# Designs tried in a protein design run: peptides against a protein of PDB entry 4LZF. Part 37

Target 1, 155 residues: chain A of PDB entry 4LZF
Amino acid sequence: GGRLVVFPNGTRKELSADGQTVKVMFFNGDVKHTMPDQRVIYYYAEAQTTHITYPDGMEVLQFPNNQTEKHFPDGRKEITFPDQTVKTLHPDGREESVLTDGTIIQLNPDGSKVIQFNTGQREIHTADFKRREYPDGTVKTVYSDGRQETQYPTG

## One batch from the design tools (peptide)

Design b1_p26_2_s1 (made by RFdiffusion4, then SolubleMPNN; from b1_p26_2, 16 letters changed)
Fold by OpenDDE base, seed 3:
Formats: structure tokens, C-alpha cells, sequence
Structure b1_p26_2_s1 (fold): chain B 155 residues (1-155), chain A 26 residues (1-26)
């Protein structure tokens, strides 16, 4: 047998028979679930947002636009955008984006950028040059001064 | 990102009667 508690303000609290699950339905429409695994699921009715907190300190936010954010205990954040692009924000300031076409974009703390194309080509951007690496081992470099170099694979 | 704040806290079991809550066991 479960327990239902009804408060005068309209808040309702449901307890499972084993006492391991608690559901609070607040008068404003918010809902809080405490689960047997000690995760807490909070639903904000006005914002239509779900916030899950885990015992290890991980947090998951689910927004009404289908964006999902994971906040890891180490300070890393993983954002899944509505378009299904996944962006990882590292504590050191590095950012990595994985596009739906398989392209990976890395932004480094020094401002350098690396693009791994789905074709197997890689592009590296620095303050001094732009470099394109090809799957065959060919490397083309364009320097900021306009010089160009091509390195061919030693076959 | 908006700051999301819990609207209210739920009461502990010992405070239900003081709050005038109805308790239904089933």
C-alpha cells in the first residue's frame, strides 16, 4: 500500500509502499521524483524543463526545444543540440563539436582549430598557417605570409 | 541557460498534521 498526502495548498505527495520512491506534485505544476537509485528528477512546469541530479554529481538538463545538457562532475559539459550536433566543453577550454555528417571540429584554448572531415581529410588552422592533410599522405600548407608548400608522401 | 529554482520544498512526515494535510493510506 502506498501513501498519498494532500496539502491544503494543493501540493500532493505520493509515497511508494516500500518508501523508495517519492513523488511530489507541487501546486504550481512542478514535479519532483526521488528514485530508489537516489537520483532526483525535477520537472519545472512553466519552463517545461527536466533537471536530473545524480548521486555522483552528474546533472542532466532536458529543454523543451529538445536540447540536452550533461554536466559532469569534472566540469565537462556535453550539449546535444536540437539538430543532433554534440558539443563537448572541456574544463581546459577545449571545445569539440561532432556534426551529424561525421565532421569533427576541435577548438583549442590557443585559438587553433582542427577539422576532421568525414572524407578523411584534416585541416589545421593556426596563427601562422592553414594546413590540409589528405588521406594519401599529401600535405598542403598555406602560410600567413602567402607562401605555399606541398609535401608529397614518400612512396 | 535560465536559473531554475525549486518552487517549494516538501514537508517531512512529522509536519503533515501540523500543516493540516490529509493522509490516505491505500
Amino acid sequence: as target 1 above (155 residues)
Amino acid sequence: AEELVNSTEDLPDEEYEKAGAEVIDY
Scores: peptide ipSAE 0.284, ipTM 0.732, DockQ to the pose 0.285
Fold by OpenDDE base, seed 5:
Structure b1_p26_2_s1 (fold): chain B 155 residues (1-155), chain A 26 residues (1-26)
Amino acid sequence: as target 1 above (155 residues)
Amino acid sequence: AEELVNSTEDLPDEEYEKAGAEVIDY
């Protein structure tokens, strides 16, 4: 009970028997699927990119290089790179990258940077200093003027 | 390599639906 509609320009529209699935094959090779769950899957033939739009406003982009991007309704973006690094861009301008080794890199809107190493060490970068925090409680600070300070854990 | 793409979509399906078409039921 399906239906195929062939337009004069070569575009084709396939309707499922239940009418819940629509597939449009555009003359340029693009493909649009409207699914029963109301998601729309658009395939850009030239870019070889899939764009999924969800009814809640979520968007998912799948690139031919295996990169995936999620665009959240709140304006947040999450990028999964081909190497499986995950980068989150927040609406406030904060960026967070989670590396495959478990290292977390945070870029703050003020330009400061925080690295949480997989070793448990933490490094803070500001305009005024770089600070390394160690799991034992030792803190080393190198100031922009070249001064260095070490704070030892209290026993 | 890092790649960020701003999606721009132009879907002309509504224009095509206004055109005469061959319909095949199966």
Scores: peptide ipSAE 0.285, ipTM 0.695, DockQ to the pose 0.232
Fold by OpenDDE base, seed 4:
Structure b1_p26_2_s1 (fold): chain B 155 residues (1-155), chain A 26 residues (1-26)
Amino acid sequence: as target 1 above (155 residues)
Amino acid sequence: AEELVNSTEDLPDEEYEKAGAEVIDY
């Protein structure tokens, strides 16, 4: 049989017969589920936020604005924004955003930026230049001093 | 992000009586 524990403050704890599932309904409206797989699902009632913790250290946050965050054990974070843009924050300081149109924006630790357009064009931003690479192999560079260069594919 | 703090009131089973909890087995 299961067990129900009712605390004086109104918090309730439900235990499954096997003890593998625990549900705590806190007096403030928060809910904590401990699952047989040892994941913990915590719902913050005031914040309307769900926080899932996994035994391996993975965490998943679900916010009321439809943003979702995954916190990986290696320190990587993956943020799915309400617009469904996915941003990955790497432990090395790299940031990668994947837009819904397939465009990928990479921010590098050195401050450089790479945009891979869904058209196959690529744009590289550094302190010294902006470079546009075209699928045909043409490369256009605009330097910070205003100089422009065009490199054509060698036939 | 706001600090999300878990409630500390999820007591171990051995602390239920001390907390004055009602325990119902079903």
Scores: peptide ipSAE 0.284, ipTM 0.738, DockQ to the pose 0.298
Fold by OpenDDE base, seed 2:
Structure b1_p26_2_s1 (fold): chain B 155 residues (1-155), chain A 26 residues (1-26)
Amino acid sequence: as target 1 above (155 residues)
Amino acid sequence: AEELVNSTEDLPDEEYEKAGAEVIDY
């Protein structure tokens, strides 16, 4: 059979008959579930936040504002914001945001920024220039000194 | 990110008696 343990402080621990599922209900309202698949689900009552730890080192945070964070074992983080924008932080320092309209914003470790618009246009920002690439192959560059160049597609 | 701290009250089975816990088998 199962086991219930009741601590003097009000904490309760429930053990399944097979011992593979453990539920701890802490006196402060926190809840910890240890599952047969070895994932640990911790609910922080005050923060209303759920933290899932997987045996492979993956972590998932679920916040009360509907933000979700995934912390990958390789150090990558993926944040799904309440507006459903997804931001990925890579271990190399690159950041990528995918907007709901399909626009992709990349921040590179060198400080450059690339915007891939849903229209097929691409914009590149560096310390030296801002460049707009058009689907027809036209490229417009505005340099930091104010010089402008337009490159037309070769026919 | 807010600091999330786990509670320390998750005692191992061998510590139940020391904690004064009631154990109910069912």
Scores: peptide ipSAE 0.285, ipTM 0.741, DockQ to the pose 0.294

Design b1_p26_2_s2 (made by RFdiffusion4, then SolubleMPNN; from b1_p26_2, 13 letters changed)
Fold by OpenDDE base, seed 3:
Formats: sequence, C-alpha cells, structure tokens
Structure b1_p26_2_s2 (fold): chain B 155 residues (1-155), chain A 26 residues (1-26)
Amino acid sequence: as target 1 above (155 residues)
Amino acid sequence: AQELIESTKDYPDSVYEAAGAKVIDK
C-alpha cells in the first residue's frame, strides 16, 4: 500500500501505506526520515553524521567517532564523549563533567571549582582558598595567603 | 562538532512528476 517515487536525478522517496512515514534517499547519499511523531532524522553521508530534530526543539547529533550531543530547548547542551565522559553546559555558564570513575567536576560562572571524588571527598576551589572535605566531617582549608586551618567534626 | 548544511532539498512529488518522475505503487 505504500508508494515509491523515483526521480530523474536518482533521488528516491518512499511513503508508508498510512502516509505517516516518509523516507527520502537523496542522490548524494543523504537520507531524511520524517516520522509519525514529527521528528526528523537526517543522515549526512559525507560526514557520516546523524541529526535528529524533535518538535519541542530538542536536537541530537551522533558523530562517527561515537560522540553524541544533545541540544535542549532551554539552551543546555549535553555532550557524551567517546570515552563516555558526560559534559553538561548550562545556560548560566556552569559546566559539569561526570567521569567514568564517578568523579564529578563542576565549574561555576564565578570561577569557583568543585570536585566530588568517588571516595566521598570533596574539594572546593575559590579565589581565596582550597578546601578539602572528608567523609568523616573533617575539613581542611588552605588559604591563598598560605594560612591553613583544620576543622574537626566535634570541634 | 562541525557545521552541517543540508545540500539537497526535499520537494513535493508534483515538482518531480512534472520532470518525469516514476511512481511505483506498492
């Protein structure tokens, strides 16, 4: 019940029987799928890259090196690197990286940095100090002027 | 990441039918 249209330039267009799915195979090797849910899947043959656009404005890019990028409608971007590190870029300028070992690195717009280690330790970097927080509640601070302070859970 | 540009257009069937497209019913 579907239809195939073959164009003189070599492009082919396939329609499903219900007309809800359209596949265009372009003469250059590109492929465009329009799905019943109105998402569009475009494959760039030369770049070997897939680009998916959703009706809500979300976009997904899949690159040949196994990197994937999600572009959210609010301006947030999520990048999954080939090594499976996930980096999130927020509209406010904050960046977060989740490493495969469970470490989380946060870069804040004010220039501060927070590292949440997989051991449960946390390190905070500011213009004024570096602070290490331990699971037992101990906090060690090294100030930019060279002063050091240790705070204990009970004192 | 790289810039990706659609180099081809998807036109209505009527545009290509006028140019001699073949239609096959499945």
Scores: peptide ipSAE 0.186, ipTM 0.737, DockQ to the pose 0.274
Fold by OpenDDE base, seed 5:
Structure b1_p26_2_s2 (fold): chain B 155 residues (1-155), chain A 26 residues (1-26)
Amino acid sequence: as target 1 above (155 residues)
Amino acid sequence: AQELIESTKDYPDSVYEAAGAKVIDK
């Protein structure tokens, strides 16, 4: 009960019997699927990239190098790199990267940086200092003026 | 982060439908 429509330019359009699925195969090799759940899956042949759009405004890009990007309706972007590092870009300018080893790197809009190491150590970078926090409670700070401080765990 | 890869633009089906088509029923 489905239909195939063949256009003079070579584009083809396939309709499912229920009319809920539409597949367009463009003359340039691109493919567009409209799904019953209102997702649109577009394949860019030249870029070998898949772009999925959801009715809620979510977008997913799948690149040929295995990178995946999720564009959330709130403006947040989540990038999964080929090495499986996940980077989140927030609308406020904050960036967070989660490495496969469990390390978390946060870049703040003010230019500060926080690294949460998988060892439990934490490093904070600001314009004024670099600070290392250790699991035992020791904190070492190196200030931009060259001053150093070590705070030992007490109490 | 890797930038978005530019690709060929999508075109609406209506652009091609207006050019005439052969319909094959399945």
Scores: peptide ipSAE 0.190, ipTM 0.707, DockQ to the pose 0.238
Fold by OpenDDE base, seed 4:
Structure b1_p26_2_s2 (fold): chain B 155 residues (1-155), chain A 26 residues (1-26)
Amino acid sequence: as target 1 above (155 residues)
Amino acid sequence: AQELIESTKDYPDSVYEAAGAKVIDK
């Protein structure tokens, strides 16, 4: 059978019969589950936050505001915000946000920004210009000096 | 994201038993 350990401080530890599942209910309300697949699920009672650690090094954080963070073994982080925007932080410093409307916002390590609108328009922001690309092939550039240029598709 | 630090330690059963834990086999 399983085992239940009850501590004077109120902490309880439950062991499954096979010993593969461990549940610790701490006196402060925290809960730690060690699963047969070696996942560790920790619930922070005060913070109302769940932290899952996987044996491969992946981590998942679930916050009370409905934000979820995934920390991948390769160093990539994926944040799902309460509004369901998904932001990916890449190890190289690149950031990508995918909005619920399908808009993709990319921040590059060089400081440039690319917005792919759900309409098919693309906007590129650099230190020198903002450029908007239209599905028809039209490109409008506004330079930092205020100069504007429009390139029409050569049809 | 706020850094979450485990404020509680999961000690070996032996440590808890020494502290007067009640063990229930089921």
Scores: peptide ipSAE 0.181, ipTM 0.724, DockQ to the pose 0.281; fails the geometry check
Fold by OpenDDE base, seed 2:
Structure b1_p26_2_s2 (fold): chain B 155 residues (1-155), chain A 26 residues (1-26)
Amino acid sequence: as target 1 above (155 residues)
Amino acid sequence: AQELIESTKDYPDSVYEAAGAKVIDK
């Protein structure tokens, strides 16, 4: 049979009959499960948040608002927002957001921004200009000095 | 051997970062 250890502070520790699963029920309502695959599932009772840690260094956070965060061993973070937008934070400082409509927003470490619209239009933001590229080959550039340039597709 | 009492974890810091991350400036 399984074992139950009851501590003076009210924390309880349950061992499965096979000894492969450990459940700790803390006095504050938090729960920690250690699984046979060595993943640790921690539930924060007050915050209603689940934190899973894997042996390879992967971490997963699940929030009560349906936000999910994945922390990869390489330092990359992936956030799935409640609206199902996915934001990736790269170790080099690059950020990428993928919207549900297929729009991709990239923020580069140099401060430049690229938006790939679902319509096929692309917008590039730099310190020097904003540029909009259209599917027909038209390119509109607005420079920081207020100068505007339109390049038309060569027919 | 008396089993050591396990400690609770602190709430993860990432929760504070996530609250600010919703600013997708379009």
Scores: peptide ipSAE 0.068, ipTM 0.605, DockQ to the pose 0.035

Design b1_p26_2_s3 (made by RFdiffusion4, then SolubleMPNN; from b1_p26_2, 14 letters changed)
Fold by OpenDDE base, seed 3:
Structure b1_p26_2_s3 (fold): chain B 155 residues (1-155), chain A 26 residues (1-26)
Amino acid sequence: as target 1 above (155 residues)
Amino acid sequence: AEELVESTEDLPDEEYEKAGAEVIHY
């Protein structure tokens, strides 16, 4: 059988019959679950936030506004915003955002920006130029000095 | 930007009686 331990301050500890699942319900309303797979699920009652820690060092945060954050062991972070935009922060400083319409925005450590539109067009922004690539292979470049170049697909 | 601090009241089984805890087996 399982066990229930009731502390004088109101904290309660539930242990499964096999001892592999532990649930602590703290007097402040916080809840800590230790699972058989060694995941720890902590619920902060005041903040209404869930924090899951995994044995490999993965962490998952779930906020009351429906934002979710994944913290990977390699230092990468993945943020799912309430609007379902997903932003990935890479350890090298690169950032990628996937919008709900399928547009992908990449910010590079050198300050360059790449936009992959849902139409198949791609736009590249650097300090020296802005370039638009079209699905037909046409490439238009506008340089910072005002020069313009158009490259046509080789038919 | 609030610091989330975990509560630390999880006692070993041997300390339950000393803490005055009620233990229910089922």
Scores: peptide ipSAE 0.245, ipTM 0.745, DockQ to the pose 0.294
Fold by OpenDDE base, seed 2:
Structure b1_p26_2_s3 (fold): chain B 155 residues (1-155), chain A 26 residues (1-26)
Amino acid sequence: as target 1 above (155 residues)
Amino acid sequence: AEELVESTEDLPDEEYEKAGAEVIHY
């Protein structure tokens, strides 16, 4: 059969009959589940946050505002915001945000930024210029000195 | 970000009695 351990401080530990599931209910309201697949589910009662750790080193955080964070073993992080925007943080320092409308925002380690709009327009930000590329092949560049250049697809 | 600190009350089975824990088998 299963086992229940009750500590004097009010902490409880439940062990399944097969010993593969362990549930600790701490006196502070925190809950730790160790599952047969070796994942650990920790619930922080005060923060109302769930932290899942997987045997491969994957971690998942679930916040009370519906934000979810995935921490991959390779050092990549994926944040799903409450608005369903997905932001990926790469180990090389690159950041990518995918908006619900399909717009993609890339922040590069060199400080450049690329926005791929759902309209097919692309905007490139560098230290030297901002460039807007249009689906028709028109390119508008605004340089840091205020100079503007327009390149036409037939020019 | 707030630091999330896990509570620590995982005792080995042999230490439950020393901790004054009640062990119920079912």
Scores: peptide ipSAE 0.241, ipTM 0.745, DockQ to the pose 0.303
Fold by OpenDDE base, seed 5:
Structure b1_p26_2_s3 (fold): chain B 155 residues (1-155), chain A 26 residues (1-26)
Amino acid sequence: as target 1 above (155 residues)
Amino acid sequence: AEELVESTEDLPDEEYEKAGAEVIHY
């Protein structure tokens, strides 16, 4: 059936009878588990971190503080923080954060920022202005020179 | 984040005897 290999250094390797599952228990406490679905689960004992690699190139990191990071094959990263905030980092440099209250924060590569509040208000930050859009269609703009403008919805 | 380095202390099946590994079949 299965096979256990015990190395002189204390590393142990378990192989399933079908050879599709391999578990290496390293002398340092690390564990590498190769699954039939070709995912590899590596546990770093010192860091208490689990790293899952998928055959499509996706990677998942699980940290001891409950942070989870997903590294997508396209270069996108998705970080779930311990507070359940989800931050997505895009290859183009765009960042999106979804807060637990439903607020969405977008940081653009040009340094502009968009906040979609859970109230339905939207705030846009640029080098030239801050603009707040209200659900009723009112728009307030504060320009970098201190000028303020309010646009009212056309009836 | 701290750099995570995988251990390389694994050998191909053909090298187990040379390494002095014990192989248990069950």
Scores: peptide ipSAE 0.247, ipTM 0.751, DockQ to the pose 0.294
Fold by OpenDDE base, seed 4:
Structure b1_p26_2_s3 (fold): chain B 155 residues (1-155), chain A 26 residues (1-26)
Amino acid sequence: as target 1 above (155 residues)
Amino acid sequence: AEELVESTEDLPDEEYEKAGAEVIHY
């Protein structure tokens, strides 16, 4: 059979009959579930945050503001913001944000920025210029010195 | 982000009696 352990401080621990499921209800309202698949689900009562840890090193955080974070074993972090924007932080320092409209914003480790608009337009920001690429092949560049260049698609 | 610290109040099975815990089997 299962067992219930009741601690003097009010913490309770429930163990399943097979020992594969453990539920700890802490006196502070925190809850820890150890599952048969060895994932651990921890609920922080004060922070109203759920933290799931997986045996492979994956972590999932669910915040009370509806933000979700995934921490991958490879060091990648994926943040789903309350507005459903998804931001990926790569181990190399690259950041990518996917907006709900399909716009992709890439921040590169060198400080350059690329915006892929849902319209098919692309904008590149560097220290030296801002460049707009249009679906028709037109490219407009504004340099940091104020110089402008327009490249037309070769017909 | 605030540091989320798990409670350590969960004890090993062998420490329950020492902690004065009640163990109910069902």
Scores: peptide ipSAE 0.247, ipTM 0.751, DockQ to the pose 0.302

Design b1_p26_2_s4 (made by RFdiffusion4, then SolubleMPNN; from b1_p26_2, 12 letters changed)
Fold by OpenDDE base, seed 1:
Structure b1_p26_2_s4 (fold): chain B 155 residues (1-155), chain A 26 residues (1-26)
Amino acid sequence: as target 1 above (155 residues)
Amino acid sequence: ADELIESTEDYPDEVYEAAGAKVIHY
């Protein structure tokens, strides 16, 4: 059988018979649950936030507003916003946002921006120009000096 | 008491009891 330890301060500790599961219910309502797979689930009662830590170093935060954050061992972070937009922050400084309509916004470390629209159009922003690529192969470029170029697909 | 709470190490009942805790087996 398992064991329940009741501390004088009101904290309770549940120990499984196999020793693989430990659940601490703190006096303040916080919970720490160590699972057989060695993940640790923290629940912070006041913040209503769940924090899961994995043995490989991955962390998952779940906030009461339905935002989720994943912290990967490689330094990558993935944020799922309440509106279900997913933002990925890469260790190299690149950021990618995937909108619910399928639009992808990429922010590159060099300051350039790439927008992949759900229509198949692509827009590229650099220090020197804004470029719009169309599915038919048409490319429109507006340079920072105001010059405009249109390249038409070769029929 | 904090060490006994936070640790995942296996302690005998007597260690918890020495800290003033009650141990219930089920």
Scores: peptide ipSAE 0.429, ipTM 0.923, DockQ to the pose 0.899
Fold by OpenDDE base, seed 4:
Structure b1_p26_2_s4 (fold): chain B 155 residues (1-155), chain A 26 residues (1-26)
Amino acid sequence: as target 1 above (155 residues)
Amino acid sequence: ADELIESTEDYPDEVYEAAGAKVIHY
């Protein structure tokens, strides 16, 4: 019950019987696939990139290098790198990278950095200091002037 | 032709054919 339309320029359009699925195969090899859930899947042949758009404004990009990008309606972006590191870019300028070992690297809008290690240790980098927090409550701070402080857990 | 390509409307065969396209039913 479907229809295939072949245009003079070589573009082909496949229409499902219910009209809910439309697949356009462009003359250049690009493909546009409109799904019943109203998501649109673009495949760009030259770039070998897949671009999915959702009705809610969500977008997913899949690149030939195995990088995936998700563009959320709220402006957040999530990048999954080929090494499976996931980087989230927040609308407020905060960036978070989750490494495969569970380490989380947070870049804050103020330029500070927080590293949450999989061991439970946390390292905070600011313009003024580097601070290491240990699971036992010990905190070691190295200031930019070379001063060092150790704070022990209140027992 | 571009309109017919990009549209999700269910046009009659005659509309596609008028644009020079071939319609195949399956």
Scores: peptide ipSAE 0.426, ipTM 0.923, DockQ to the pose 0.922
Fold by OpenDDE base, seed 5:
Structure b1_p26_2_s4 (fold): chain B 155 residues (1-155), chain A 26 residues (1-26)
Amino acid sequence: as target 1 above (155 residues)
Amino acid sequence: ADELIESTEDYPDEVYEAAGAKVIHY
């Protein structure tokens, strides 16, 4: 069978019979659960946050507001917001948000922005212009100087 | 932090008991 160790400070340690699972219940209410697959599940009682660490360096945070964050070994972060929007933060500074309606918002390190609408329209924001691309091939550009151009699809 | 708490090593009952802990088998 398993073992339960009760420390004088009130911390409890549960050891499985096979030694592959260890559950520490700290006196402050925090829990550390080491699993056979070597993932470690931390529960922080005060914050009501679950933090899972994987052997490959992957980390998953689950917050009480239903936000989830994934920290990838390559430095990428993926945030799933309570509204189910998914934001990816890339190590190069690029950010990508996928909205529940299918809209994709990309923020580039140079400050440019690309919006892919669920309608198939695409909008590009740069320091020099805002450009709207339509599914029919029409492109409308508004330059920073106020000039506007419309390019029509060639038949 | 107590080494016996944080460690994943399998310590014998006597080690935990020496630290003042109670060991319960189930």
Scores: peptide ipSAE 0.426, ipTM 0.921, DockQ to the pose 0.822
Fold by OpenDDE base, seed 3:
Structure b1_p26_2_s4 (fold): chain B 155 residues (1-155), chain A 26 residues (1-26)
Amino acid sequence: as target 1 above (155 residues)
Amino acid sequence: ADELIESTEDYPDEVYEAAGAKVIHY
């Protein structure tokens, strides 16, 4: 069977029978749970925040407002906001947001922006132009100097 | 006491008891 160790300061330590699971319940309400797969789950009672660390270097933060952050070993970060928008920050400075309606917004390191609408239309913003691509292959470009061009699909 | 709390090593009951802790088996 398992063992429960109760320390004089009020800290408790639960040990599984096989020794593969260790749960420490600190006197302040914090919890540290070491799992058989070597992940460690920290719960900070005052902040009501959960922090999971994995042996590969991945980290997961869960906040009381239902925001979740994943920190990948390659430096990528993924944030799930309370509204369920998912934002990915890439090591090269590129940012991608996926909205609940299926719209994808990409911000590039050069300051250009790409919007993929749920309708299949795509809009590209650069310093020189704004371009709209339609599902039928039509492309409309408005240049910064006011010129407009329309390219029709080759039939 | 701090070492026994943070360690993942499987210590015998007598080690915990020597530190003033109570051990319950279930």
Scores: peptide ipSAE 0.423, ipTM 0.922, DockQ to the pose 0.878

